# Peptides against a protein of PDB entry 5VVV: the designs that were tried, part 151

Target 1, 276 residues: chain A of PDB entry 5VVV
Amino acid sequence: FLCGVVEGFYGRPWVMEQRKELFRRLQKWELNTYLYAPKDDYKHRMFWREMYSVEEAEQLMTLISAAREYEIEFIYAISPGLDITFSNPKEVSTLKRKLDQVSQFGCRSFALLFDDIDHNMCAADKEVFSSFAHAQVSITNEIYQYLGEPETFLFCPTEYCGTFCYPNVSQSPYLRTVGEKLLPGIEVLWTGPKVVSKEIPVESIEEVSKIIKRAPVIWDNIHANDYDQKRLFLGPYKGRSTELIPRLKGVLTNPNCEFEANYVAIHTLATWYKSN
Target 2, 276 residues: chain A of PDB entry 5VVV as posed
Amino acid sequence: FLCGVVEGFYGRPWVMEQRKELFRRLQKWELNTYLYAPKDDYKHRMFWREMYSVEEAEQLMTLISAAREYEIEFIYAISPGLDITFSNPKEVSTLKRKLDQVSQFGCRSFALLFDNIDHNMCAADKEVFSSFAHAQVSITNEIYQYLGEPETFLFCPTEYCGTFCYPNVSQSPYLRTVGEKLLPGIEVLWTGPKVVSKEIPVESIEEVSKIIKRAPVIWDNIHANDYDQKRLFLGPYKGRSTELIPRLKGVLTNPNCEFEANYVAIHTLATWYKSN

## One batch from the design tools (peptide; made by RFdiffusion4, then SolubleMPNN)

Design b2_p22_4_s1 (from b2_p22_4, 13 letters changed)
Fold by OpenDDE base, seed 3:
Order: structure tokens, then C-alpha cells, then sequence
Structure b2_p22_4_s1 (fold): chain B 276 residues (1-276), chain A 22 residues (1-22)
């Protein structure tokens, strides 16, 4: 069971010292996972093709080593979906080389994220792939296999919540393709019925699990505030029954952008997780 | 320029959905 934090917000990424402090807190609270997915890391999303510099590499190596020191699984995410051409073998090779570099930093766990992107494929991809889901699954499977089928590999679908599913969760052709074609060792990220789910009913997890043919990892936006800079969520982790725990592969909270605001969010997630 | 536009559009899709879901 993956339990911890995703740094997955739009806004100023946490500094390396904050991330190390996070790992210490995660260990202390018996949480086990950190997903590196800061939207404003240029080399994560916007400039995903660009290799890390020597200085950036040293920072990431130090961060990954710190995660290991605290027994925290460091998952490196990349979000190529803004401008990748899925059918272009050079794009796939570029993605491979980027993940090879991160593997050299000592990273062993990875994620491919296709959140918040346009569903429209380019003309070249339309000639090769029957749907956007087929294109995403193809590259995800290829990368997963290329990396030697790592124990932890995550996929974030473009339809990552109930409100994004067309026509709905159980009938989504996109999620059906993901469930049928995504390799079984790849985990699927999900935010619940909504982008920011006040509640995640057990029945909603049973519904999505059926179509994706696996238990999801919750990317939990309950404490996310990047959508409204006037908000700060200081309340406890709530609206999730402990009956979800046996039905999930994990829970990763995407908390407030302000690192110092997240004590209650992360601590109460840990209490929730240990209550089952 | 085009990539920055796509990034902004991505962020606005998320923000809109997150606010509609509240």
C-alpha cells in the first residue's frame, strides 16, 4: 500500500530542504511514499525533453538518497502530454533517455502523467492510434517494459476523476482502453468522483476499479489549494472511509502549496491509514 | 510561446474543474 505525499500542485515547487524535512516526517508517521510531480518543475512538464544539468542532477541524486535514508519510496513523475507526438519514435527515445538519466540518479520508481491535457491527438498520432487512450497506453507500456518493469510504476489518466469521464466512469471508452490495454503491473492514479473530492464513496472506487481492472492509487486533492490562492486547507483528512484501504493500492495526498501548512493534512492521513 | 500557452491552458482546465467541483 503506497501512502504518503504527491508534490503534484501548480505553483512554486518545494525546496530540497523542505522535501528532506517531508521525508523525515513521513518516516516518523510511518508513511512510505513520495511522488515527485511538481507542475512548475520545467523539466517535469513543460520542458520534459530536457536532460537535467549537472547541478540539477546533483540535487536530485541528493534528494533520492535522502528519501532512501528515510525509507521513503521516491517516485519520479514526468508529464510529456502537453506536446508529445506519441507515434514519433524520436519522442519515445527522448522520454527513454530522460528516464535513464533519472534512473542513474538512483531512482527505481516512476510515473507517467497525462493529467490536464487536451484529448485531441495530432494528425500523425491519429494515423497510428485508434484513440488517445491507445496512444497513452502504448507509450506507457513501452516505457514500463524499457525500464525493466519496475516494482512501482504509475499512470495518471487524462480522465483521472468521475467528472472527467465521458459519458461516465463505467461506460468511458477511454478508461475501458486503459483497463484492457495497460499492463497489469502499472498502477492507475485517481482523484475520486471529482478533481477535489470532498468524499470518496466505496461504491465509486468499486466502479472505477472494475473498468480499469485494478485497485487505483488515490491522488488525493482534499488539501490542494493551487486552484485558489485564497484558500488554505488546515483541516483533517476526512470523507474517506477506512473501508477504502483494502480496495486501494495507495493514497498520496497532494496538499497545500505552502509546505508549512501541511502538518495536519499529512499527520491525519497517517492516522487514517493506521486506523485500519 | 506555444508550450507556455499549452501549460496555461492545462492549468486553467484543472482550476476550472476543481472550482466547479466545490
Amino acid sequence: as target 1 above (276 residues)
Amino acid sequence: MELEKKYKESKERYKKAALEDL
Scores: peptide ipSAE 0.691, ipTM 0.952, DockQ to the pose 0.920
Fold by OpenDDE base, seed 1:
Structure b2_p22_4_s1 (fold): chain B 276 residues (1-276), chain A 22 residues (1-22)
Amino acid sequence: as target 1 above (276 residues)
Amino acid sequence: MELEKKYKESKERYKKAALEDL
């Protein structure tokens, strides 16, 4: 069971000292996972093709080593979906080389994210793939196999919540393709019925699990404030029954952008996880 | 310019959906 934090917000990424402090807190609270997915890291999303500099490489190696010191699984995410051409072998090779660089930093766990992108494929991709889901699954499976089938590999679908599913979760052709074609060793990220789910009913997890043919990992936006930085979410982790735990592969909270605001959010997630 | 536009549109898509859920 993956339990911890995703740094998955829009806005200024946490500094390395904040991330190290997070790992200390995660270990202390018996949490085990950190997903590196800061949307404003240019080399994570906008400039996903660009290799890390020597200086950036040293910082990431130090961060990955710190996660290991605190027994925290460091998952590196990349979000190529803004401008990748899925049918272009050069794009796939560029993605492979980027993940090879991160593997050299000592990273062993990876995520490929297709959140918040347009569903429209380019003309070249439409000639090769029958749908956007087929294009995403093809590259995800190829990357997963290329990396030697790492123990932890995550996929974030473009339809990552109930409100994004057309016509709904159980009938989505997109999620059906993901469930049928995504390799079984790849985990699927899900935010619940909504982008920001106040509640995640057990029945909603049973519904999505049926179509994706696996238990999801919750990307939990309950404490996310990047959509309205005038708000701070200081309340406890709530609206999730402990009956979800045996039905999930994990829970990763995407908390407030302000690192200092997240004590209650993360501590109460840990209490929830240990209460089963 | 085009990539920065796509990034902004992506962020606004997320924000709109997150705010509709409140």
Scores: peptide ipSAE 0.696, ipTM 0.952, DockQ to the pose 0.956
Fold by OpenDDE base, seed 5:
Structure b2_p22_4_s1 (fold): chain B 276 residues (1-276), chain A 22 residues (1-22)
Amino acid sequence: as target 1 above (276 residues)
Amino acid sequence: MELEKKYKESKERYKKAALEDL
């Protein structure tokens, strides 16, 4: 069971010292996972093709080593979906080389994120792939296999919540393709019925699990404030029955952008997780 | 320019959905 934090927000990423302090807190609270997915890391999302510099590499190696010291699984995410051409072998090879570099930093767990992108494929991709889901699954499976089938590999669908599913979760052709074609060792990220789910009913997890043919990992936006920085979510982790725990592969909270605000959010997630 | 536009459109798509869900 993956339980911890995703740094998955829009806005100023946390500094390396904040991330190390996070790992110390995660260990102390018997949480086990950190997902590196800061939207404003240019080499994560906008400039995903660009290799890390020597200085950036040293920082990431130090960060990954710190995660290991605190027994925290460090998952490196990349979000190529803004401008990738899925049918272009050069794009796939560029993605491979980027993940090879991160693997050399000592990273062993990875994620491909297709969140918050346009559903329209380019003309070249439309000639090769039957749908956007087929294109995403193809590259995700290829990368997963290329990396030697890592123990932890995550996929974030473009339809990552109930409100993004057309016509709905149980009838989504996109999620059906993901469920049928995504390799079984790849985990699927999900935010619940909504982008920001105040509640995640058990029935909603049973519904999505059926179509994706696996238990999801919750990307939990309950404490996310990057959509409105005038809000600060200081309340406890709530609106999730402990009956979800046996029905999930994990829960990763995407908390407030302000690192110092997240004590209650993360501590109460840990209390929730231990209550099962 | 185009990539920055796509990034902004991505961020606004998320923000809109997150605010509609509240």
Scores: peptide ipSAE 0.687, ipTM 0.951, DockQ to the pose 0.902
Fold by OpenDDE base, seed 4:
Structure b2_p22_4_s1 (fold): chain B 276 residues (1-276), chain A 22 residues (1-22)
Amino acid sequence: as target 1 above (276 residues)
Amino acid sequence: MELEKKYKESKERYKKAALEDL
């Protein structure tokens, strides 16, 4: 069970010292996972093709080493979906080289994120792939296999919540394709019925699990505030039955952008996780 | 320019959806 934090917000990424402090807190609270997915890391999303500089590499190596020191699984995410051409072998090779670099930093766990992108494929991709889901699954499977089928590999679908599913979760052709064609060792990220799910009913997890043919990892936006910087979510982790735990592969909270605001969010997630 | 536009559109798509959830 993956339990911890995703740094998955839009806005100023946490500094390395905050991330190290996070790992210490995660270990102390018997949480086990950190997903590196800061939207405003230029080399994560906008400039995903760009290799890390020597200085950036040293920072990431140090961060990954710190995660290991605290027995936290460091998952490196990349979000190529803004401008990748899935059918272009050069794009696939570029993605491979980027993940090879991160593998050299000592990273062993990876994620491909296709969140918040346009559903329209380019003309070249439409000639090769029958749907957007087919393109995403193809590259995800290829990368997963290329990396030697790492123990933890995550996929974030473009339809990552109930409200994004067309026509709905159980009938989504996109999620059906993901469920049917995504390799079984690849985990699927899900935010619940909504982007910001006040509640995640058990039935909603059963519904999505059926179509994706696996238990999801919850990317939990309950404490996310990057959509409204006038809000700060200081409340406890709530609206998730502990009956979800045996039905999930994990829960990663995407908390407030303000690192110091997240004590209650993360601590109460840990309490929730241990209550089962 | 174009990539920055796509990034902004991505962010606004998320923000709009998240605000509609509240």
Scores: peptide ipSAE 0.704, ipTM 0.957, DockQ to the pose 0.956

Design b2_p22_4_s2 (from b2_p22_4, 12 letters changed)
Fold by OpenDDE base, seed 1:
Structure b2_p22_4_s2 (fold): chain B 276 residues (1-276), chain A 22 residues (1-22)
Amino acid sequence: as target 1 above (276 residues)
Amino acid sequence: SELEEKYRKSKERYFEAALADL
């Protein structure tokens, strides 16, 4: 069971010292996972093709080593979906080289994210793939196999919540293709019925699990505040029954942008997890 | 740039959905 934090917000990323402090807190609270997915890291999303510099590499190696020291699984995410051409072998090779670099930093766990992108494929991809889901699954499976089938590999669908599913969760052709074609060792990220789910009913997890043919990992936006700079979410982790735990592969909370605001959010997630 | 516009639209899709959930 993956339990911890995703740094997955739009806004200024946390500094390396904050991330190290996070790992110390995660270990102390018996949480086990950190997902590196800061939207405003240019080499994560906008400039995903660009290799890390020597200085950036040293920082990431130090961060990954710190995660290992605190027994925290460091998952590196990349979001190529803004402008990747899935049918272009050069694009696939570029993605492979980027993940090879991160593997050399000592990273062993990875994520491919296709959140918040346009559902339309380019003309070249339409000639090769039957649907957008087929294109995403093809590259994800190829990358997963290329990396030697790592123990933890995550996929974020474009339809990552109930409100984004067309026509709905149980009838989505996109999620059906993901469930049928995505290799079984790849985990699927999900935010619940909504982008910011006040509640995640057990029945909603049973519904999505059926179509994706696996238990999801929750990307939990309950404490996310990147969409409203006037709000801080300081309340406890709530609206999730402990009956979800045996029906999930994990829970990763995407908390407030302000690192110092997240003590209650993360501590109460840990209490929730240990109560099962 | 075209890429910056794609990024902006990506962020807006998330923000609009997140705000509609409140």
Scores: peptide ipSAE 0.689, ipTM 0.960, DockQ to the pose 0.960
Fold by OpenDDE base, seed 5:
Structure b2_p22_4_s2 (fold): chain B 276 residues (1-276), chain A 22 residues (1-22)
Amino acid sequence: as target 1 above (276 residues)
Amino acid sequence: SELEEKYRKSKERYFEAALADL
């Protein structure tokens, strides 16, 4: 069971010292996972093709080593979906080289994210793939196998919540393709019925699990505030029955952008996880 | 740039959806 934090918000990423402090807190609270997915890391999303510089490499190696020191699984995410051409072998090879570089930093767990992108494929991809889901699954499976089938590999679908599913969760052709074609060792990220789910009913997890043919990992936006910087979400982790725990592969909270605001959010997630 | 515009639109899609749920 993956339990911890995803740094997955829009806005200024946390500094390396904040991330190291997070690992200390996660270990202290018996949480086990950190997902590196800051939207405003240019080499994560906008410039995903660009290799890390020597200086950036040293920082990431130090961060990954710190996660290992605190027994926290460091998952490196990349979000190529803004402008990747899935059918282009050069794009696939570029993605492989980027993840090879991160593997050299000592990273062993990875994620491919296709969140917050247009559902429309380019003309070249439409000639090769039957749907956007087929294109995403193809590259995800290829990368997963290329990396030697790492123990932890995550996929974030473009339809990552109930409200993004067309026509709905149980009838989504996109999620059906993901469920049928994504290799079984790859985990699927999900935010619940909504982008920001006030509640995640057990029945909603049973519904999505059926179509994706696996238990999801919750990317939990309950404490996310990147969409409204005038608000801080300081309340406890709530609206999730402990009956979800045996039906999930994990829960990763995407909390407030303000690092110091997240004590209650993360601590109460840990209490929730230990209560079952 | 075209890439910056794609990034902006991606952020807006998320923000609009997140705000609609409040």
Scores: peptide ipSAE 0.680, ipTM 0.959, DockQ to the pose 0.915
Fold by OpenDDE base, seed 3:
Structure b2_p22_4_s2 (fold): chain B 276 residues (1-276), chain A 22 residues (1-22)
Amino acid sequence: as target 1 above (276 residues)
Amino acid sequence: SELEEKYRKSKERYFEAALADL
């Protein structure tokens, strides 16, 4: 069971010292996972093709080593979906080389994220793939296999919540393709019925699990505040029954952008997890 | 740039959805 934090917000990424402090807190609270997915890290999303510099490499190596020191699984995410051509072998090779570099930093767990992107494929991709889901699954499976089928590999669908599913969760052709074609060793990220789910009913997890043919990992935006800079979410982790725990592969909270605001968010997630 | 605009639209899609969920 993956339990911890995803740094997955829009806005200023946490500094390396904050991330190290996070790992210390995660260990202290008996949480086990950190997903590196800061949307404003340019080499994660906008400039996903760009290799890390020597200086950036040293920082990431140090960060990954710190995660290991605190027994926190460091998952490196990349979000190529803004402008990748799925059918172009050079794009696939570029993605492979980027993940090879991160593997050299000592990273062993990875994620491919296709959140918040346009559903329209380019002309070249339309000639090769039957749908957007087929294109995403194809590259995800190829990368997963290329990396030697790492123990932890995550996929974030473009339809990552109930409100994004067309026509709905149980009938989504996109999620059906993901469930049927995504290799079974790849975990699927999900935010619940909504992007910011006030509640995640057990029945909603059973519904999505059926179509994706696996228990999801919750990317939990309950404490996310990047969408409203006037808000700070200082309340406890709530609206999730502990009955979800046996029905999930994990829960990763995407908390407030302000690192110092997240004590209650992360601590109460840990209490929730240990209450099962 | 075109890429910056794609990023902006990406962020906007999320923000609009997140705000609509409140």
Scores: peptide ipSAE 0.682, ipTM 0.959, DockQ to the pose 0.908
Fold by OpenDDE base, seed 4:
Structure b2_p22_4_s2 (fold): chain B 276 residues (1-276), chain A 22 residues (1-22)
Amino acid sequence: as target 1 above (276 residues)
Amino acid sequence: SELEEKYRKSKERYFEAALADL
């Protein structure tokens, strides 16, 4: 069970010292996972093709080493979906080289994120893939296999919540393709019925699990505030029955952008997780 | 740039959805 934090918000990423402090807190609270997915890391999303500089590499190596020191699984995410051409072998090779670099930093767990992108494929991809889901699954499977089928590999669908599913979760052709064609060792990220799910009913997890043919990892936006910088979500982790735990592969909270605001969010997630 | 515009639209899509969920 993956339980911890995803740094997955839009806005100023946490500094390395905050991330190290996070790992210390996660270990102390018996949480086990950090997903590196800061939207405003340019080399994560906008400039996903760009290799890390020597200085950036040293920072990431240090960060990954710190995660290991605190027994936190460091998952490196990349979000190529803004402008990747899935059918272009050079793009696939570029993605492979980027993940090879991160592997050299000592990273062993990875995620491919296709959140918040346009559903329209380019002309070249339309010639090769029958749907956007087919393109995403193809590259995800290829990368997963290329990396030697790492123990933890995550996929974030473009339809990552109930409200993004067309026509709905159980009938989504996109999620059906993901469920049917995504290799079984790849985990699927999900935010619940909504982008910011006030509640995640058990039935909603059963519904999505059926179509994706696996238990999801919750990317939990309950404490996310990147969409409203005038708000801080200081309340406890709530609206999730502990009955979800045996039905999930994990829960990663995407909390407030303000690192110091997240004590309650993360601590109460840990309490929730240990209450099963 | 075109890429910056794609990023902006990506962010806006998320923000609009997140705000609609409140």
Scores: peptide ipSAE 0.686, ipTM 0.959, DockQ to the pose 0.934

Design b2_p22_4_s3 (from b2_p22_4, 15 letters changed)
Fold by OpenDDE base, seed 3:
Structure b2_p22_4_s3 (fold): chain B 276 residues (1-276), chain A 22 residues (1-22)
Amino acid sequence: as target 1 above (276 residues)
Amino acid sequence: DKLEKLYEESKKKYFEAALESL
């Protein structure tokens, strides 16, 4: 069971010292996972093709080593979906080289994120792939296999919540393709019925699990505040029955952008997790 | 920039959907 934090917000990423402090807190609270997915890491999303510099590499190596020191699984995410051409072998090879570099930093766990992108494929991709889901699954499976089938590999679907599913969760052709064609060792990220789910009912997890043919990892936006800089979510982790725990592969909270605001969010997640 | 535009459109899509979820 993956339990911890995703740094997955839009806005200024946490500094390396904050991330190291996070790992110490995660260990202390018996949490086990950190997903590196800051939207404002230019080399994560906007400039996903660009290799890390020597200085950035040293920082990431130090961060990954710190995660290992605290027995925290460091998952490196990349979000190529803004402008990748899925059918172009050069794009796939560029993605491989980027993940090879991160593997050299000592990273062993990875994620491919296709969140918040347009469903429209370019003309070249339409000639090769029958749907957007087929294109995403193809590259995800290829990368997963290329990396030697790492123990932890995550996929974030474009339809990552109930409200993004067309026509709905149980009938989504996109999620059906993901469930049927995504390799079984790849985990699927999900935010619940909504982008920010006040509640995640057990029935909603049973519904999505059926179509994706696996238990999801919750990317939990309950404490996310990137969408409204006038808000801080200082309340406890709530609206999730502990009956979800045996029905999930994990829970990763995407908390407030302000690192210092997240004590209650992360601590109460840990309490929730240990209450089962 | 084209990439910056795509990033901002992505961010907007998330923010709108997040706000609608409340």
Scores: peptide ipSAE 0.709, ipTM 0.965, DockQ to the pose 0.939
Fold by OpenDDE base, seed 4:
Structure b2_p22_4_s3 (fold): chain B 276 residues (1-276), chain A 22 residues (1-22)
Amino acid sequence: as target 1 above (276 residues)
Amino acid sequence: DKLEKLYEESKKKYFEAALESL
């Protein structure tokens, strides 16, 4: 069970010292996972093709080493979906080289994120792939296999919540393709019925699990505030029955952008997780 | 920039959907 934090918000990423402090807190609270997915890491999303500089590499190596020191699984995410051409072997090779670089930093766990992108493929991809889901699954499977089938590999679907599913969760052709064709060792990220799910009913997890043919990892936006900088979500982790735990592969909270605001959010997630 | 535009459109899509979730 993956339980911890995803740094997955838009806005200023946490500094390395905050991330190290996070790892200390995660270990102390018996949480085990950190997903590196800061939207404003230019080399994570907008410039996903660009290799890390020597200085950036040193920082990431240090961060990954710190995660290991605190027995936290460091998952490196990349979000190539803004402008990748899935059918272009050069793009696939570029993605491979980027993940090879991160592997050299000592990273062993990875995520491919296709969140917050358009469903439209370019003309070249339409000639090769039957759908957007087929294109995403193809590259994800190829990368997963290329990396030697790492123990933890995550996929974030473009339809990552109930409200993004067309026509709905159980009938989504996109999620059906993901469920049927994504290799079984690849985990699927999900935010619940909504982008910010006030509640995640058990039935909603059963519904998505059926179509994706696996238990999801919750990317939990309950404490996310990147969409409203005038709000801080200081309340406890709530609206998730502990009955979800045996039905999930994990929960990664995407909390407030303000690192120091997240004590209650993360601590109460840990309490929730240990209450099962 | 084209990439900057795509990034901002992506961000906007998320923000709108997140706000609608409240």
Scores: peptide ipSAE 0.712, ipTM 0.966, DockQ to the pose 0.942
Fold by OpenDDE base, seed 1:
Structure b2_p22_4_s3 (fold): chain B 276 residues (1-276), chain A 22 residues (1-22)
Amino acid sequence: as target 1 above (276 residues)
Amino acid sequence: DKLEKLYEESKKKYFEAALESL
């Protein structure tokens, strides 16, 4: 069971010292996972093709080593979906080289994210792939196999919550293709019925699990505040029954942008996890 | 920039959906 934090917000990323302090807290609270997915890391999303500099590489190696010191699984995410051409072998090779660089930093766990992109393929991809889901699954499976089938590999679907599913969760052709064609060792990220789910009912997890043919990992936006800088979410982790734990592969909370605001959010997630 | 536009459109899509979730 993956339990911990995703740094997955829009806005100023946490500094390396905050991330190291996070790992210390995660270990102390018997949490085990950190997902590196800051939207404003230019080399994560907008400039996903760009290799890390020598200085950036040294920082990431130090961060990954710190995660290992605190027995925290470091998952590196990349979001190529803004402008990737899935049918272009040069794009696939560029993605492989980027993940090879991160693997050289000592990273062993990875994520491909296709969140918040348009459902439309370019003309070249339409000639090769039957649907957008087929294109995403093809590259994800190829990358997963290329990396030697790592123990932890995550996929974020474009339909990552109930409200994004067309026509709905149980009838989505996109999620059906993901469930049928995505290799079984690849985990699927999900935010619940909504982008920010006040509650995640057990029945909603059973519904999505049926179509994706696996238990999801929750990307939990309950404490996310990047969409409203006038709000801080200081309340406890709530609206998730402990009956979800045996029905999930994990829970990763995407908390407030302000690192100092997240003590209650993360501590109460840990209490919830240990109550099972 | 084309990439900046795509990033801002992505961010807007998330923000609108997140606000509708409240």
Scores: peptide ipSAE 0.705, ipTM 0.965, DockQ to the pose 0.950
Fold by OpenDDE base, seed 5:
Structure b2_p22_4_s3 (fold): chain B 276 residues (1-276), chain A 22 residues (1-22)
Amino acid sequence: as target 1 above (276 residues)
Amino acid sequence: DKLEKLYEESKKKYFEAALESL
């Protein structure tokens, strides 16, 4: 069971010292996972093709080493979906080389994110792939296999919540394709019925699990405030029955951008997790 | 920039959906 934090927000990423402090807190609270997915890391999303500099590499190596020291699984995410051409072998090779670089930093766990993108494929991709889901699954499977089938590999679908599913969760052709064709060792990220789910009913997890043919990892936006910097979500982790725990592969909270605001959010997630 | 536009459009899509979730 993956339990911890995703740094998955838009806005100023946490500094390395905050991330190291996070790892200390995660260990202390018996949480086990950190997903590196800051939207404003230019080399994560906008400039995903660009290799890390020597200085950036040293920082990431130090961060990954710190995660290991605190027994926290460091998952590196990349979000190529803004402008990738899935059918272009050069794009696939560029993605491979980027993940090879991160593997050299000592990273062993990875995520491919296709969140917050349009469903429209370019003309070249339409000639090769029957749907956007087929294109995403193809590259995800290829990358997963290329990396030697790492123990933890996450996929974030473009339809990552109930409200993004067309026509709905149980009938989504996109999620059906993901469920049928995504390799079984790849985990699927999900935010619940909504982008920010006040509640995640057990039945909603059973529904999505059926179509994706696996238990999801919750990317939990309950404490996310990147969409409204005038709000701070200081309340406890709530609206999730402990009955979800046996039905999930994990829970990763995407908390407030303000690192110092997240004590209650993360601590109460840990209490929730240990209550089962 | 094209990439900047795509990034801002993606951010907007998320923000709108997140706000609608409240």
Scores: peptide ipSAE 0.703, ipTM 0.965, DockQ to the pose 0.944

